# Ledger of designs, part 4: peptides against a protein of PDB entry 6JX3

Target 1, 85 residues: chain A of PDB entry 6JX3
Amino acid sequence: AEFRLRPEISVAQTDYGMVLLDGRSGEYWQLNDTAALIVQRLLDGHSPADVAQFLTSEYEVERTDAERDIAALVTSLKENGMALP

## One batch from the design tools (peptide; made by RFdiffusion4, then SolubleMPNN; aimed at target 1 W29; its pose is not in this set)

Design b2_p23_2_s1
Fold by OpenDDE base, seed 5:
Structure b2_p23_2_s1 (fold): chain B 85 residues (1-85), chain A 23 residues (1-23)
Amino acid sequence: as target 1 above (85 residues)
Amino acid sequence: KKPYVRPRITRLAPNPAVEAALA
């Protein structure tokens, strides 16, 4: 299943980092640099496995930790109404 | 390799500068 944002979600790049806005509720969320990087790559069509490989290549993180962190982020984005299930 | 920071999302209070960027 491809990672997708819900249609009511808008994306912006700000001085505070990447921000996601729910156009229905007005609620918005800031993503730190790592979260933004993961989301951007997923939206570009990379799989979670692709992203984990990228993270371990670029950052001081083990594969298992990267995979867990990606999964947790995706879950949070879905549970908080930003990403489609 | 670069230092790793775990991914984080944070709910924000309304901010005119952010809202303007999204408009």
Scores: peptide ipSAE 0.641, ipTM 0.900, DockQ to the pose 0.943
OpenDDE base, seeds 1, 2, 3, 4: peptide ipSAE 0.640, 0.638, 0.640, 0.640; ipTM 0.899, 0.898, 0.899, 0.899

Design b2_p23_2_s2
Fold by OpenDDE base, seed 3:
Structure b2_p23_2_s2 (fold): chain B 85 residues (1-85), chain A 23 residues (1-23)
Amino acid sequence: as target 1 above (85 residues)
Amino acid sequence: RRPYVRPRITRLAPDPAVLAALA
């Protein structure tokens, strides 16, 4: 399924990286550069497989590790109320 | 290829100003 943020989540860019803000609770999360890159590509319509290919091409990471990290991030974003299931 | 850093998210304490604006 398409990766989407929950309606109440806003994206902000800061000098310290991407931040996701819950407009209802005021809670927010900071993403490191890799997490921000993954989220940005997913929101742009790339599949997790596309993102894994991108990561392995640009960074010193194996395909299996990239896939694992993407899946874990997506799961975390869903479980912590930022992304739609 | 560049050095790889695993993705990470970090919960931040709610901003009191944001909480006030939402009240």
Scores: peptide ipSAE 0.629, ipTM 0.899, DockQ to the pose 0.524
OpenDDE base, seeds 1, 2, 4, 5: peptide ipSAE 0.627, 0.627, 0.627, 0.628; ipTM 0.898, 0.898, 0.897, 0.898

Design b2_p23_5_s4
Fold by OpenDDE base, seed 1:
Structure b2_p23_5_s4 (fold): chain B 85 residues (1-85), chain A 23 residues (1-23)
Amino acid sequence: as target 1 above (85 residues)
Amino acid sequence: MSFRVVEEIRTGRRTYIRKLVPA
């Protein structure tokens, strides 16, 4: 399934980095730099495998570490109501 | 506008997501 944010979630760039805004609750969720990069690539249509390859090739991140970060982030975004299941 | 962190989503070995409120 394609990675997508929930309809009520919008993205903003701030001095604190990338932030997800929940239009229903009024809550703001800051992403760290790794999360922002992953989310941006996923929203552009890249698969988690693509993103892992990107992190390994462009940032010299260990593949296993990249996969763990992506999986953990995607799970968190879905479980916390920011991304569609 | 300034913000403060009021909650963190702790998953795996690092914190990817933090909840902000105006300060």
Scores: peptide ipSAE 0.565, ipTM 0.887, DockQ to the pose 0.592
OpenDDE base, seeds 2, 3, 4, 5: peptide ipSAE 0.550, 0.558, 0.559, 0.560; ipTM 0.884, 0.886, 0.886, 0.886

## One batch from the design tools (peptide; made by RFdiffusion4, then SolubleMPNN; aimed at target 1 A35 E58 Y59 L73; its pose is not in this set)

Design b2_p24_6_s2
Fold by OpenDDE base, seed 1:
Structure b2_p24_6_s2 (fold): chain B 85 residues (1-85), chain A 24 residues (1-24)
Amino acid sequence: as target 1 above (85 residues)
Amino acid sequence: SPLWQRALTEPAPKSISAPALRRR
């Protein structure tokens, strides 16, 4: 399934990194660099498999770890109300 | 909006993270 943010979520770049803002509740979340990188690629239309390949190519991470990191992040984004299920 | 003013200038009270990576 396509990764998509909930319609009330907006994205911005800040001095602290990527921020996701819920326009309805006013809550916002800071993403660290790795999370931001993954989210950006997913939003650009890359599949989780594409992102895993990218991470293993560019960074010192094994494929299985990259896959786990991506899955865990997507789960967190869904559970915290930022991404659509 | 006031919400964005806060988001852009203040640390967020909550965070979403993935493990830090080192470039090859």
Scores: peptide ipSAE 0.604, ipTM 0.875, DockQ to the pose 0.931
OpenDDE base, seeds 2, 3, 4, 5: peptide ipSAE 0.599, 0.603, 0.596, 0.599; ipTM 0.872, 0.873, 0.870, 0.873

## One batch from the design tools (peptide; made by RFdiffusion4, then SolubleMPNN; aimed at target 1 T34 D69 N80; its pose is not in this set)

Design b2_p25_3_s2
Fold by OpenDDE base, seed 5:
Structure b2_p25_3_s2 (fold): chain B 85 residues (1-85), chain A 25 residues (1-25)
Amino acid sequence: as target 1 above (85 residues)
Amino acid sequence: AKKPYVRPRITNITAQRLVPREKIL
């Protein structure tokens, strides 16, 4: 399925990095640079497989590790109310 | 050369208020 943030989530670029705020609950989360990069590419329409390929081409990471990290991040974003299921 | 890899991480900063709400809205 397509990765998408929930409608109530606002995205901001701050001095602390990318932040996601739930405008209804008031909860907000900071993403490190790697997480922000992954989210940005997913929002641009790239699949998790596309993102894994990108990571392995740019960073010192193996494909299997990249895929696992992307899947774990997506799961966390869904479970913590930032991304649609 | 490929860049060093850091695993993706999210941190709940609601209670700590590391970023002021007004900077996000």
Scores: peptide ipSAE 0.653, ipTM 0.909, DockQ to the pose 0.932
OpenDDE base, seeds 1, 2, 3, 4: peptide ipSAE 0.651, 0.649, 0.651, 0.651; ipTM 0.908, 0.908, 0.909, 0.908

Design b2_p25_5_s3
Fold by OpenDDE base, seed 5:
Structure b2_p25_5_s3 (fold): chain B 85 residues (1-85), chain A 25 residues (1-25)
Amino acid sequence: as target 1 above (85 residues)
Amino acid sequence: SFSLEEVFRGRSKSAAPRISRVVFR
């Protein structure tokens, strides 16, 4: 399934990294650099498997760890109302 | 942000994906 942000979510680039704003609740969420990179690639249409391969090629991280981290991030984004189910 | 050490010598704990709710009190 395609990864998408909810319509009420706005993206901002700050000096401290990517921030997501929920326009309805008023809550702000900061993404660290790795989370921002993953979200950007998913929004560009890459699959979680593609992103895991990318992470293992660019950084010293095991494939299994990358896959688990991506899955956990996507789950968190959905559960906290930033990404569509 | 990633240091050159984190990129080329290994991934630190902070390099794992993280989201944090920002609150101002």
Scores: peptide ipSAE 0.378, ipTM 0.755, DockQ to the pose 0.299
OpenDDE base, seeds 1, 2, 3, 4: peptide ipSAE 0.363, 0.370, 0.369, 0.367; ipTM 0.744, 0.750, 0.749, 0.746; seed 3 fails the geometry check

Design b2_p25_6_s1
Fold by OpenDDE base, seed 2:
Structure b2_p25_6_s1 (fold): chain B 85 residues (1-85), chain A 25 residues (1-25)
Amino acid sequence: as target 1 above (85 residues)
Amino acid sequence: RPRVAILPSTKGFSGVLYVPEYARR
């Protein structure tokens, strides 16, 4: 299944970092750099497996840890109404 | 581990999505 944001959610770059904005409520969430990197790659069409491979190749992180981080982030995005199920 | 901090539901800033930062190889 393709990772997609809900239609009311917009991506913005701010002086403080990447932000996801809910256009209906006006509420927004800030992403740290690692979270932003993962979300950007997912939105670009990379699979979670692709992202995990990327992270382990570029950073000092184990594959299993990368996979867990990605999965947890995706789950959070869905549960908090930012990403489609 | 990744963490989402959700603040009280007020218009504006509502939380942080955090994934631990990694050292580059």
Scores: peptide ipSAE 0.565, ipTM 0.837, DockQ to the pose 0.585
OpenDDE base, seeds 1, 3, 4, 5: peptide ipSAE 0.554, 0.557, 0.563, 0.563; ipTM 0.842, 0.833, 0.835, 0.842; seed 1 fails the geometry check

Design b2_p25_7_s3
Fold by OpenDDE base, seed 2:
Structure b2_p25_7_s3 (fold): chain B 85 residues (1-85), chain A 25 residues (1-25)
Amino acid sequence: as target 1 above (85 residues)
Amino acid sequence: KKPYVKPAIDRLDAQGRVVERRVAP
């Protein structure tokens, strides 16, 4: 399924990285570089599998670990109410 | 290849302090 942020979530780029702001709760979440990279690629329409391939090609990470980390991040974003189910 | 850091998301308070971490490196 397509990865999408919830409509109340705003994306901001700061000097310290990508930030997601929940306009309703006021919660402010900062993504580290890896998380931001994953989110950006997912928002661009890449699948988790695509992102895993990208990570393994660019970074010192094994495919299984990349897949697990992507899944964990996506789950967290959904459970936090930042990404749509 | 570049060093890999696990993805992390941190909830920050108004002063920029980490008050919650759902995914950690």
Scores: peptide ipSAE 0.709, ipTM 0.922, DockQ to the pose 0.780
OpenDDE base, seeds 1, 3, 4, 5: peptide ipSAE 0.688, 0.689, 0.699, 0.687; ipTM 0.913, 0.913, 0.918, 0.912

Design b2_p25_7_s4
Fold by OpenDDE base, seed 1:
Structure b2_p25_7_s4 (fold): chain B 85 residues (1-85), chain A 25 residues (1-25)
Amino acid sequence: as target 1 above (85 residues)
Amino acid sequence: KKPYVRPSISRLDANGNVVARREAP
């Protein structure tokens, strides 16, 4: 399934990184560099497998760890009401 | 290869202060 943000969520780029803003509640979350990279690639249409491959090619991380971290981030974004289920 | 940092998200208040944080959330 494709990764999508909820319609009320906006993306902002700041000097301190990516921020996700809920236009209804006013709540916003800042993503660190790794989280922002993952979200950006998923929104661009890359699969979690594509993102894991990218991470292992660019960073000192094993494939299994990359996959775990991607899955955890996606789950959190869904549970926190930022991404569609 | 670059050092790897696990993904994290931080909820901010209106002043930009962190009020909640999740690592590999």
Scores: peptide ipSAE 0.673, ipTM 0.899, DockQ to the pose 0.863
OpenDDE base, seeds 2, 3, 4, 5: peptide ipSAE 0.672, 0.673, 0.671, 0.672; ipTM 0.899, 0.899, 0.898, 0.898

## One batch from the design tools (peptide; made by RFdiffusion4, then SolubleMPNN; aimed at target 1 A35 S57 E58 V61; its pose is not in this set)

Design b2_p27_2_s1
Fold by OpenDDE base, seed 3:
Structure b2_p27_2_s1 (fold): chain B 85 residues (1-85), chain A 27 residues (1-27)
Amino acid sequence: as target 1 above (85 residues)
Amino acid sequence: APPSLPRAVSAARVAEFRRAPITRLGS
């Protein structure tokens, strides 16, 4: 399934990393550098599998762990109202 | 293009990611 942010979510780049702002509630969240990288690649149209492959080349992480990390992040973004289910 | 990272020094970044991938800053 396609990864998409909810329509009310805006993205801002800050000195401290990517920030996601809910324009309706006013809630905002900061992503750490790796989370921001994952989200950006997903938004650019890469699949979770593509991102997992990328992470294994850039980080000291096994493929299965990368896949779990991505899945956990996506779940968190959905549960916290930033990404569409 | 995304930034490239030296694999040999990426362990701390992996740990950072897993510790707090997202943080609610407030409203």
Scores: peptide ipSAE 0.409, ipTM 0.776, DockQ to the pose 0.538
OpenDDE base, seeds 1, 2, 4, 5: peptide ipSAE 0.407, 0.398, 0.392, 0.387; ipTM 0.769, 0.774, 0.769, 0.772

Design b2_p27_4_s3
Fold by OpenDDE base, seed 1:
Structure b2_p27_4_s3 (fold): chain B 85 residues (1-85), chain A 27 residues (1-27)
Amino acid sequence: as target 1 above (85 residues)
Amino acid sequence: AAPPRPASAVASMRDLSQAIRRLGRLP
């Protein structure tokens, strides 16, 4: 299934990074630069495997580490009500 | 030849592990 934000989530770009706001609960979170990059690529339709390949090609990071942390990020976004299951 | 993978804070394990941070709740 495609990665999608919940419909009540708004995205704002700030000087401190990407911020996600739940328009119903009022909760909001900041993503660091790596997380923002990952989320942007997932929203563009890339799979987690695609994103892991991208990270290992562009930066000094190992594939297994990238895959694990992408999975953890996706899980966190779902658990905190930002992404659809 | 493929370009080298540069060292970057963006791809550090610390940065990846600290992906999201709760900021608060709007009134």
Scores: peptide ipSAE 0.262, ipTM 0.672, DockQ to the pose 0.594
OpenDDE base, seeds 2, 3, 4, 5: peptide ipSAE 0.208, 0.218, 0.245, 0.249; ipTM 0.664, 0.664, 0.663, 0.687

Design b2_p27_6_s3
Fold by OpenDDE base, seed 4:
Structure b2_p27_6_s3 (fold): chain B 85 residues (1-85), chain A 27 residues (1-27)
Amino acid sequence: as target 1 above (85 residues)
Amino acid sequence: APRRPYDRARAGAAGLRRITDDSIRLP
């Protein structure tokens, strides 16, 4: 399934990093560097497999760990109301 | 170029943090 943010979520770049803002609740969340890269690539249409390949090529992380990290982040984004199911 | 260090403690779900008055800046 395609990774998409909920329509009420806005993306902002700040001095402290990438931020996701819920326009209805007013809550906002910060993504660290690697999480931001994952989200950006997913939003650009890359598959989780694509992103895992990217992470293993750019960072000192093993494929299995990269896959688990991507899945965990996606799950968290969905559970916390930022990404569509 | 060599691959970058990867911080396991801040990977996955830990890469996402809700901002509050006491929030800590993440790299």
Scores: peptide ipSAE 0.647, ipTM 0.874, DockQ to the pose 0.530
OpenDDE base, seeds 1, 2, 3, 5: peptide ipSAE 0.640, 0.639, 0.636, 0.640; ipTM 0.873, 0.872, 0.871, 0.873

Design b2_p27_7_s2
Fold by OpenDDE base, seed 2:
Structure b2_p27_7_s2 (fold): chain B 85 residues (1-85), chain A 27 residues (1-27)
Amino acid sequence: as target 1 above (85 residues)
Amino acid sequence: SLEALLAAARAAAPARRLDAPRLRRRP
């Protein structure tokens, strides 16, 4: 299934970077630059494989590490109630 | 309201963080 945020989650740009906000509970999470980049590309419709290819092309990271970082972030987003399972 | 929550998020540092490993750009 395509990566998607839960319907109650909104994206906001703040002085501290990208924030994911739960409009029902009021809970919110700040993302660092790398996490924000991954989330933006996933929300734009790129697959995890597409994002891994992008990261290895633009940054000093190996394919296996990029794939692991993306998978770990997606898992965290699901477990913390930001992304749909 | 959602608008009020967005304004609050812009004005203050969030209590929770979700980070990924920092990357260096290729030269």
Scores: peptide ipSAE 0.548, ipTM 0.857, DockQ to the pose 0.865
OpenDDE base, seeds 1, 3, 4, 5: peptide ipSAE 0.547, 0.547, 0.546, 0.547; ipTM 0.856, 0.855, 0.855, 0.857

## One batch from the design tools (peptide; aimed at target 1 T56 E58)

Design b2_p28_1_s2 (made by RFdiffusion4, then SolubleMPNN; its pose is not in this set)
Fold by OpenDDE base, seed 1:
Structure b2_p28_1_s2 (fold): chain B 85 residues (1-85), chain A 28 residues (1-28)
Amino acid sequence: as target 1 above (85 residues)
Amino acid sequence: LEAANAAELARVREALAAKVAERRELRA
């Protein structure tokens, strides 16, 4: 299934980084640079596998570590009501 | 990667409040 944000979530670019804002509750989360990169690529339609490969090429990180980080981020985004299940 | 980026997500209630409010106002 393709990664998608919930319809009430807006993306904003700020001086402090990418922010995901829940338009209904007013709750918002800041993404660090790595998370923002992951989210951007996922939203562009890249698979987690694609993103993992990308991360291993851009950073000195093992493939398994990249995959784990992506999975953890996606889980967090879903649990925090930002991404669709 | 998780260790290097201790928290991929964080609530930023103070410093980012004005920017978030501004964005919200532009859409409503």
Scores: peptide ipSAE 0.032, ipTM 0.538, DockQ to the pose 0.029
OpenDDE base, seeds 2, 3, 4, 5: peptide ipSAE 0.029, 0.029, 0.030, 0.029; ipTM 0.551, 0.542, 0.545, 0.532

Design b2_p28_1_s3 (made by RFdiffusion4, then SolubleMPNN; its pose is not in this set)
Fold by OpenDDE base, seed 4:
Structure b2_p28_1_s3 (fold): chain B 85 residues (1-85), chain A 28 residues (1-28)
Amino acid sequence: as target 1 above (85 residues)
Amino acid sequence: LEAQNAAELAKVREALAEKVAARREERA
């Protein structure tokens, strides 16, 4: 239930955005502002429902679309080896 | 938003290096 990054993943803030770095492979992934916001909120312990509500207040998106965006991002982070299943 | 997030995740390894180089060239 809890969203967590894999232990080998480090988070860095850069002038170009949030970066997730895999300390084992050296691969890194840059998040755009929306994705970074979602990840930050999830890591802070907010539920996907909390994050969806928050996004609807920050962007011109419907609640349903926000929920789908969050689910898709979480899935991508897991599939790309950044988040624990 | 979803499509943009997916695109950023997919390209970022090479894209970040390219962005750094491009910005340096722009300022030079």
Scores: peptide ipSAE 0.038, ipTM 0.505, DockQ to the pose 0.036
OpenDDE base, seeds 1, 2, 3, 5: peptide ipSAE 0.034, 0.036, 0.038, 0.037; ipTM 0.517, 0.525, 0.504, 0.501

Design b2_p28_1_s4 (made by RFdiffusion4, then SolubleMPNN; its pose is not in this set)
Fold by OpenDDE base, seed 3:
Structure b2_p28_1_s4 (fold): chain B 85 residues (1-85), chain A 28 residues (1-28)
Amino acid sequence: as target 1 above (85 residues)
Amino acid sequence: LEAANAAELARVRERLAELVERRRELRE
């Protein structure tokens, strides 16, 4: 399934990082740089596998660790109401 | 360079996102 944000979620680029804002509740999440990078690439249509490959090229991290990080982030964003199931 | 990138990732991976509930803050 394609990674998508919920309709009420807005993306804001700030000087301090990417923010995902719920326009109804006012709740928001400040993403760290790695999370922002992952979200951006997923929204651009890259697969989790593509993103994992990208992370392993940018950082000295094993593929399995990158995949775990991506999966954890996606799960978190879904559970916290930012991303669609 | 690669080692520096690894260190940066290690720091950033600890917490991927931080939640703030603006509505609660406004009511208090």
Scores: peptide ipSAE 0.060, ipTM 0.598, DockQ to the pose 0.026
OpenDDE base, seeds 1, 2, 4, 5: peptide ipSAE 0.024, 0.042, 0.024, 0.034; ipTM 0.499, 0.540, 0.513, 0.540

Design b2_p28_2 (made by RFdiffusion4)
Amino acid sequence: AAAAAARKAAQRAAAAAAAAAAAAAAAA
Pose (drawn by RFdiffusion4):
Structure b2_p28_2 (pose): chain A 85 residues (1-85), chain P 28 residues (1-28)
Amino acid sequence: as target 1 above (85 residues)
Amino acid sequence: XXXXXXRKAAQRXXXXXXXXXXXXXXXX
């Protein structure tokens, strides 16, 4: 249940936002503000459920949408090699 | 809680303004 980045992933905070770099493939990605917030909270050890609660309390988003959006992001992070399965 | 409500109201106002600006640009 623990969200983890793959070992070769590095992170930078830049003027454009959060960036993830795959040190092996050389692919690098930019996360928008919400994606960065979700990833940061997941890395802190919070559950996706915790993050959904946070998102609904802080942003104009329904809980059901927050859960789906978090799940889609995590799925994308796994699909694109940033997060461990 | 009051601060989060104020931030959420500011987000709704900002989204409405951005939608109005995008509609005006499309009409032009």

Design b2_p28_2_s2 (made by RFdiffusion4, then SolubleMPNN; from b2_p28_2, 24 letters changed)
Fold by OpenDDE base, seed 5:
Structure b2_p28_2_s2 (fold): chain B 85 residues (1-85), chain A 28 residues (1-28)
Amino acid sequence: as target 1 above (85 residues)
Amino acid sequence: MRELEERKERQRREREERERREREREEE
């Protein structure tokens, strides 16, 4: 399934990093740098596998750790109403 | 997320410390 934000969610770049903003409720979620990188790559149309490969090339992280963190982030974004199911 | 970010930050520090030791050795 393609990763997509919900229509009410916008991306804001702040001095504190990437923020996802619900334009209806005014709720926002701050992403750390790695989460922001993952979300940006997914929004650019990269697969979770491409993102995991990218993380293992840019950082000395294991493929399994990258895959786990991407999966956990995507799940959290869906559960918190930021991403489409 | 937290584990990956903590690992990234550790690697950055280890690199900065290596680059510092290389400069200190070139100045001696």
Scores: peptide ipSAE 0.166, ipTM 0.583, DockQ to the pose 0.107
OpenDDE base, seeds 1, 2, 3, 4: peptide ipSAE 0.158, 0.158, 0.163, 0.164; ipTM 0.576, 0.577, 0.584, 0.580

Design b2_p28_3_s1 (made by RFdiffusion4, then SolubleMPNN; its pose is not in this set)
Fold by OpenDDE base, seed 3:
Structure b2_p28_3_s1 (fold): chain B 85 residues (1-85), chain A 28 residues (1-28)
Amino acid sequence: as target 1 above (85 residues)
Amino acid sequence: KKPYVRPKITKIDLSTEKGKEIKAAVEA
């Protein structure tokens, strides 16, 4: 399924990195650079497999680790109410 | 290749000065 943010979530680019704002709850979430990169690519329509390939090509990370980290991030975003199931 | 840092999301504590700064930056 397509990765999408919930409609109440806004994305802000700040000097502190990417920040997600829940317009209903008022909660703010900060993403580190890697998380921001993954989210950006997923929102652009790349699959998790695409993102894993990108990470392994650019960074010192093994494919299995990249896949695990992407999956964990997506799960966290869904569980914390930022991404649609 | 660049050093790899695992992805991390952090809920911002808006009661702290740092949290207030981030909120201000988002709202600017």
Scores: peptide ipSAE 0.708, ipTM 0.922, DockQ to the pose 0.861
OpenDDE base, seeds 1, 2, 4, 5: peptide ipSAE 0.704, 0.702, 0.705, 0.707; ipTM 0.920, 0.919, 0.920, 0.921

Design b2_p28_4_s3 (made by RFdiffusion4, then SolubleMPNN; its pose is not in this set)
Fold by OpenDDE base, seed 2:
Structure b2_p28_4_s3 (fold): chain B 85 residues (1-85), chain A 28 residues (1-28)
Amino acid sequence: as target 1 above (85 residues)
Amino acid sequence: KPGAKPAAVESTMSEEELQRILAELDAL
């Protein structure tokens, strides 16, 4: 399925990095550089497989680790109410 | 190749920075 943020979630670029804000609850989450990169590519329409390939090409990371990290992040974003299920 | 830290979601932003962002969003 296509990765999408919930309608009430806004993306902001800050001095601390990418931040996701829930406009209704006031909750916010700061993404580290790796998470921000993953989210950006997913929002651009790349598949998790595309993102894993990109990460292994650009960074010192094993494919299996990249895949696990992406899956864990997506799950976290959905469970925390940031991304649509 | 450079290293890549595990993806992380956290809340380390200052309250002042958060309020700035919220103000900008409210202005839209």
Scores: peptide ipSAE 0.197, ipTM 0.672, DockQ to the pose 0.141
OpenDDE base, seeds 1, 3, 4, 5: peptide ipSAE 0.178, 0.180, 0.185, 0.185; ipTM 0.658, 0.651, 0.665, 0.655

Design b2_p28_6_s3 (made by RFdiffusion4, then SolubleMPNN; its pose is not in this set)
Fold by OpenDDE base, seed 5:
Structure b2_p28_6_s3 (fold): chain B 85 residues (1-85), chain A 28 residues (1-28)
Amino acid sequence: as target 1 above (85 residues)
Amino acid sequence: SAAEAIRELLARERPRVISARELKRRAP
């Protein structure tokens, strides 16, 4: 299924990195650089498999680790109410 | 705008961080 943010979530690029804001609750989260990179690629329509391939080609990370890291991040974003299930 | 509101929040508060593994670029 396609990765999408919940409609109440806004994205901002700041000097501190990418930030997600829930316009209803007022909660917000800063993403580190790796998380922001993954989220940007997913929002651009790349599959988790596509992102894993990208990470392993550009960065010093094993495929299995990249896949697990992406899955963990997606799960976190869903559980924290940022991404649609 | 949303960006302006977020920047204002960041100026006053320390946000929670959602992280993935820090990565090092491969040498070309």
Scores: peptide ipSAE 0.560, ipTM 0.873, DockQ to the pose 0.904
OpenDDE base, seeds 1, 2, 3, 4: peptide ipSAE 0.559, 0.554, 0.556, 0.552; ipTM 0.872, 0.868, 0.870, 0.867

Design b2_p28_6_s4 (made by RFdiffusion4, then SolubleMPNN; its pose is not in this set)
Fold by OpenDDE base, seed 5:
Order: sequence, then structure tokens, then C-alpha cells
Structure b2_p28_6_s4 (fold): chain B 85 residues (1-85), chain A 28 residues (1-28)
Amino acid sequence: as target 1 above (85 residues)
Amino acid sequence: SAEQKILELLAQRQPKVISMRELKRKPA
């Protein structure tokens, strides 16, 4: 399944990091650097598996841990109303 | 723009932070 943001969510790159804004409610979320990296790659069209491969190649993380981390982040984004189910 | 709106919001209140554990980059 393709990772997609809800249509009311916009992305901005700021000096404070990546921020997601809900244009309807006015709620907004700041992502830490690691989360932003993953989200950007997902938005670029990479699958979670692709992102996991990227993380294990560039960072000190095991494949299984990377997969779990990505899954947890995606779940969080969905549960917080940022990403489509 | 979204960025301008965000900058204004940041000046008003703290955002909810969505995070995962920080990862350490492998040495080059």
C-alpha cells in the first residue's frame, strides 16, 4: 500500500525541521530528524522495505529494528490523522 | 504559504512532536 498524507495535510520544510500542518483544524506537528527522513522517503515513493534498506545502509540499525521503527512511525502518523489508512 | 503559517504558529505555541529514536550514521 502506498503511503499518503491526508489531503488536508501540508508539508513544510522549516529551520525548525519538517512540519506537517492540518489546514482545516490548524493542528500541526514537528518531526524529529529521523522521522522526517523516513517520511520524506515514503512521500518520494519508496516502500517501507525500501526505506528499511536505506536505513540499514546508512545508519547503525539492524534491518528488523528499522522495519519496526518505520512501521511504528507510520502507525503513529495514521493514528494522529496525518496519513491515510 | 504553509511555511509562513507554520512559522507564525511556532511563534504562538509549541507543536506536537512526532519522533522516533535518533539513528547514528555509519562512518564514511
Scores: peptide ipSAE 0.485, ipTM 0.826, DockQ to the pose 0.872
OpenDDE base, seeds 1, 2, 3, 4: peptide ipSAE 0.476, 0.468, 0.473, 0.461; ipTM 0.822, 0.813, 0.817, 0.810

Design b2_p28_7 (made by RFdiffusion4)
Pose (drawn by RFdiffusion4):
Structure b2_p28_7 (pose): chain A 85 residues (1-85), chain P 28 residues (1-28)
Amino acid sequence: as target 1 above (85 residues)
Amino acid sequence: KKPLSSDLKTTPLKVAGGTYAKIGLLGS
């Protein structure tokens, strides 16, 4: 249940926002503010459920949408090689 | 509460993610 980045992933905070770099493939990705917030919280050890609660308390989003959006992001992070399955 | 945006500050080659939480490929 622990969200983990793949070992070759590095992170930078930039003027454009959070960036993830795959040290093996050389692919690098930008995360927007809400994606960055979700990833940071997941890396802290919070559950996706915790993050959904945070998002609904802080932003104008329904819980159901927050859960789906978190799940889709995590799926995308796995799909694109930035997060371990 | 704050509104959410799906925008990225850069021009990505590929975009993935949910309704708001977006990741963009910038290069390799």

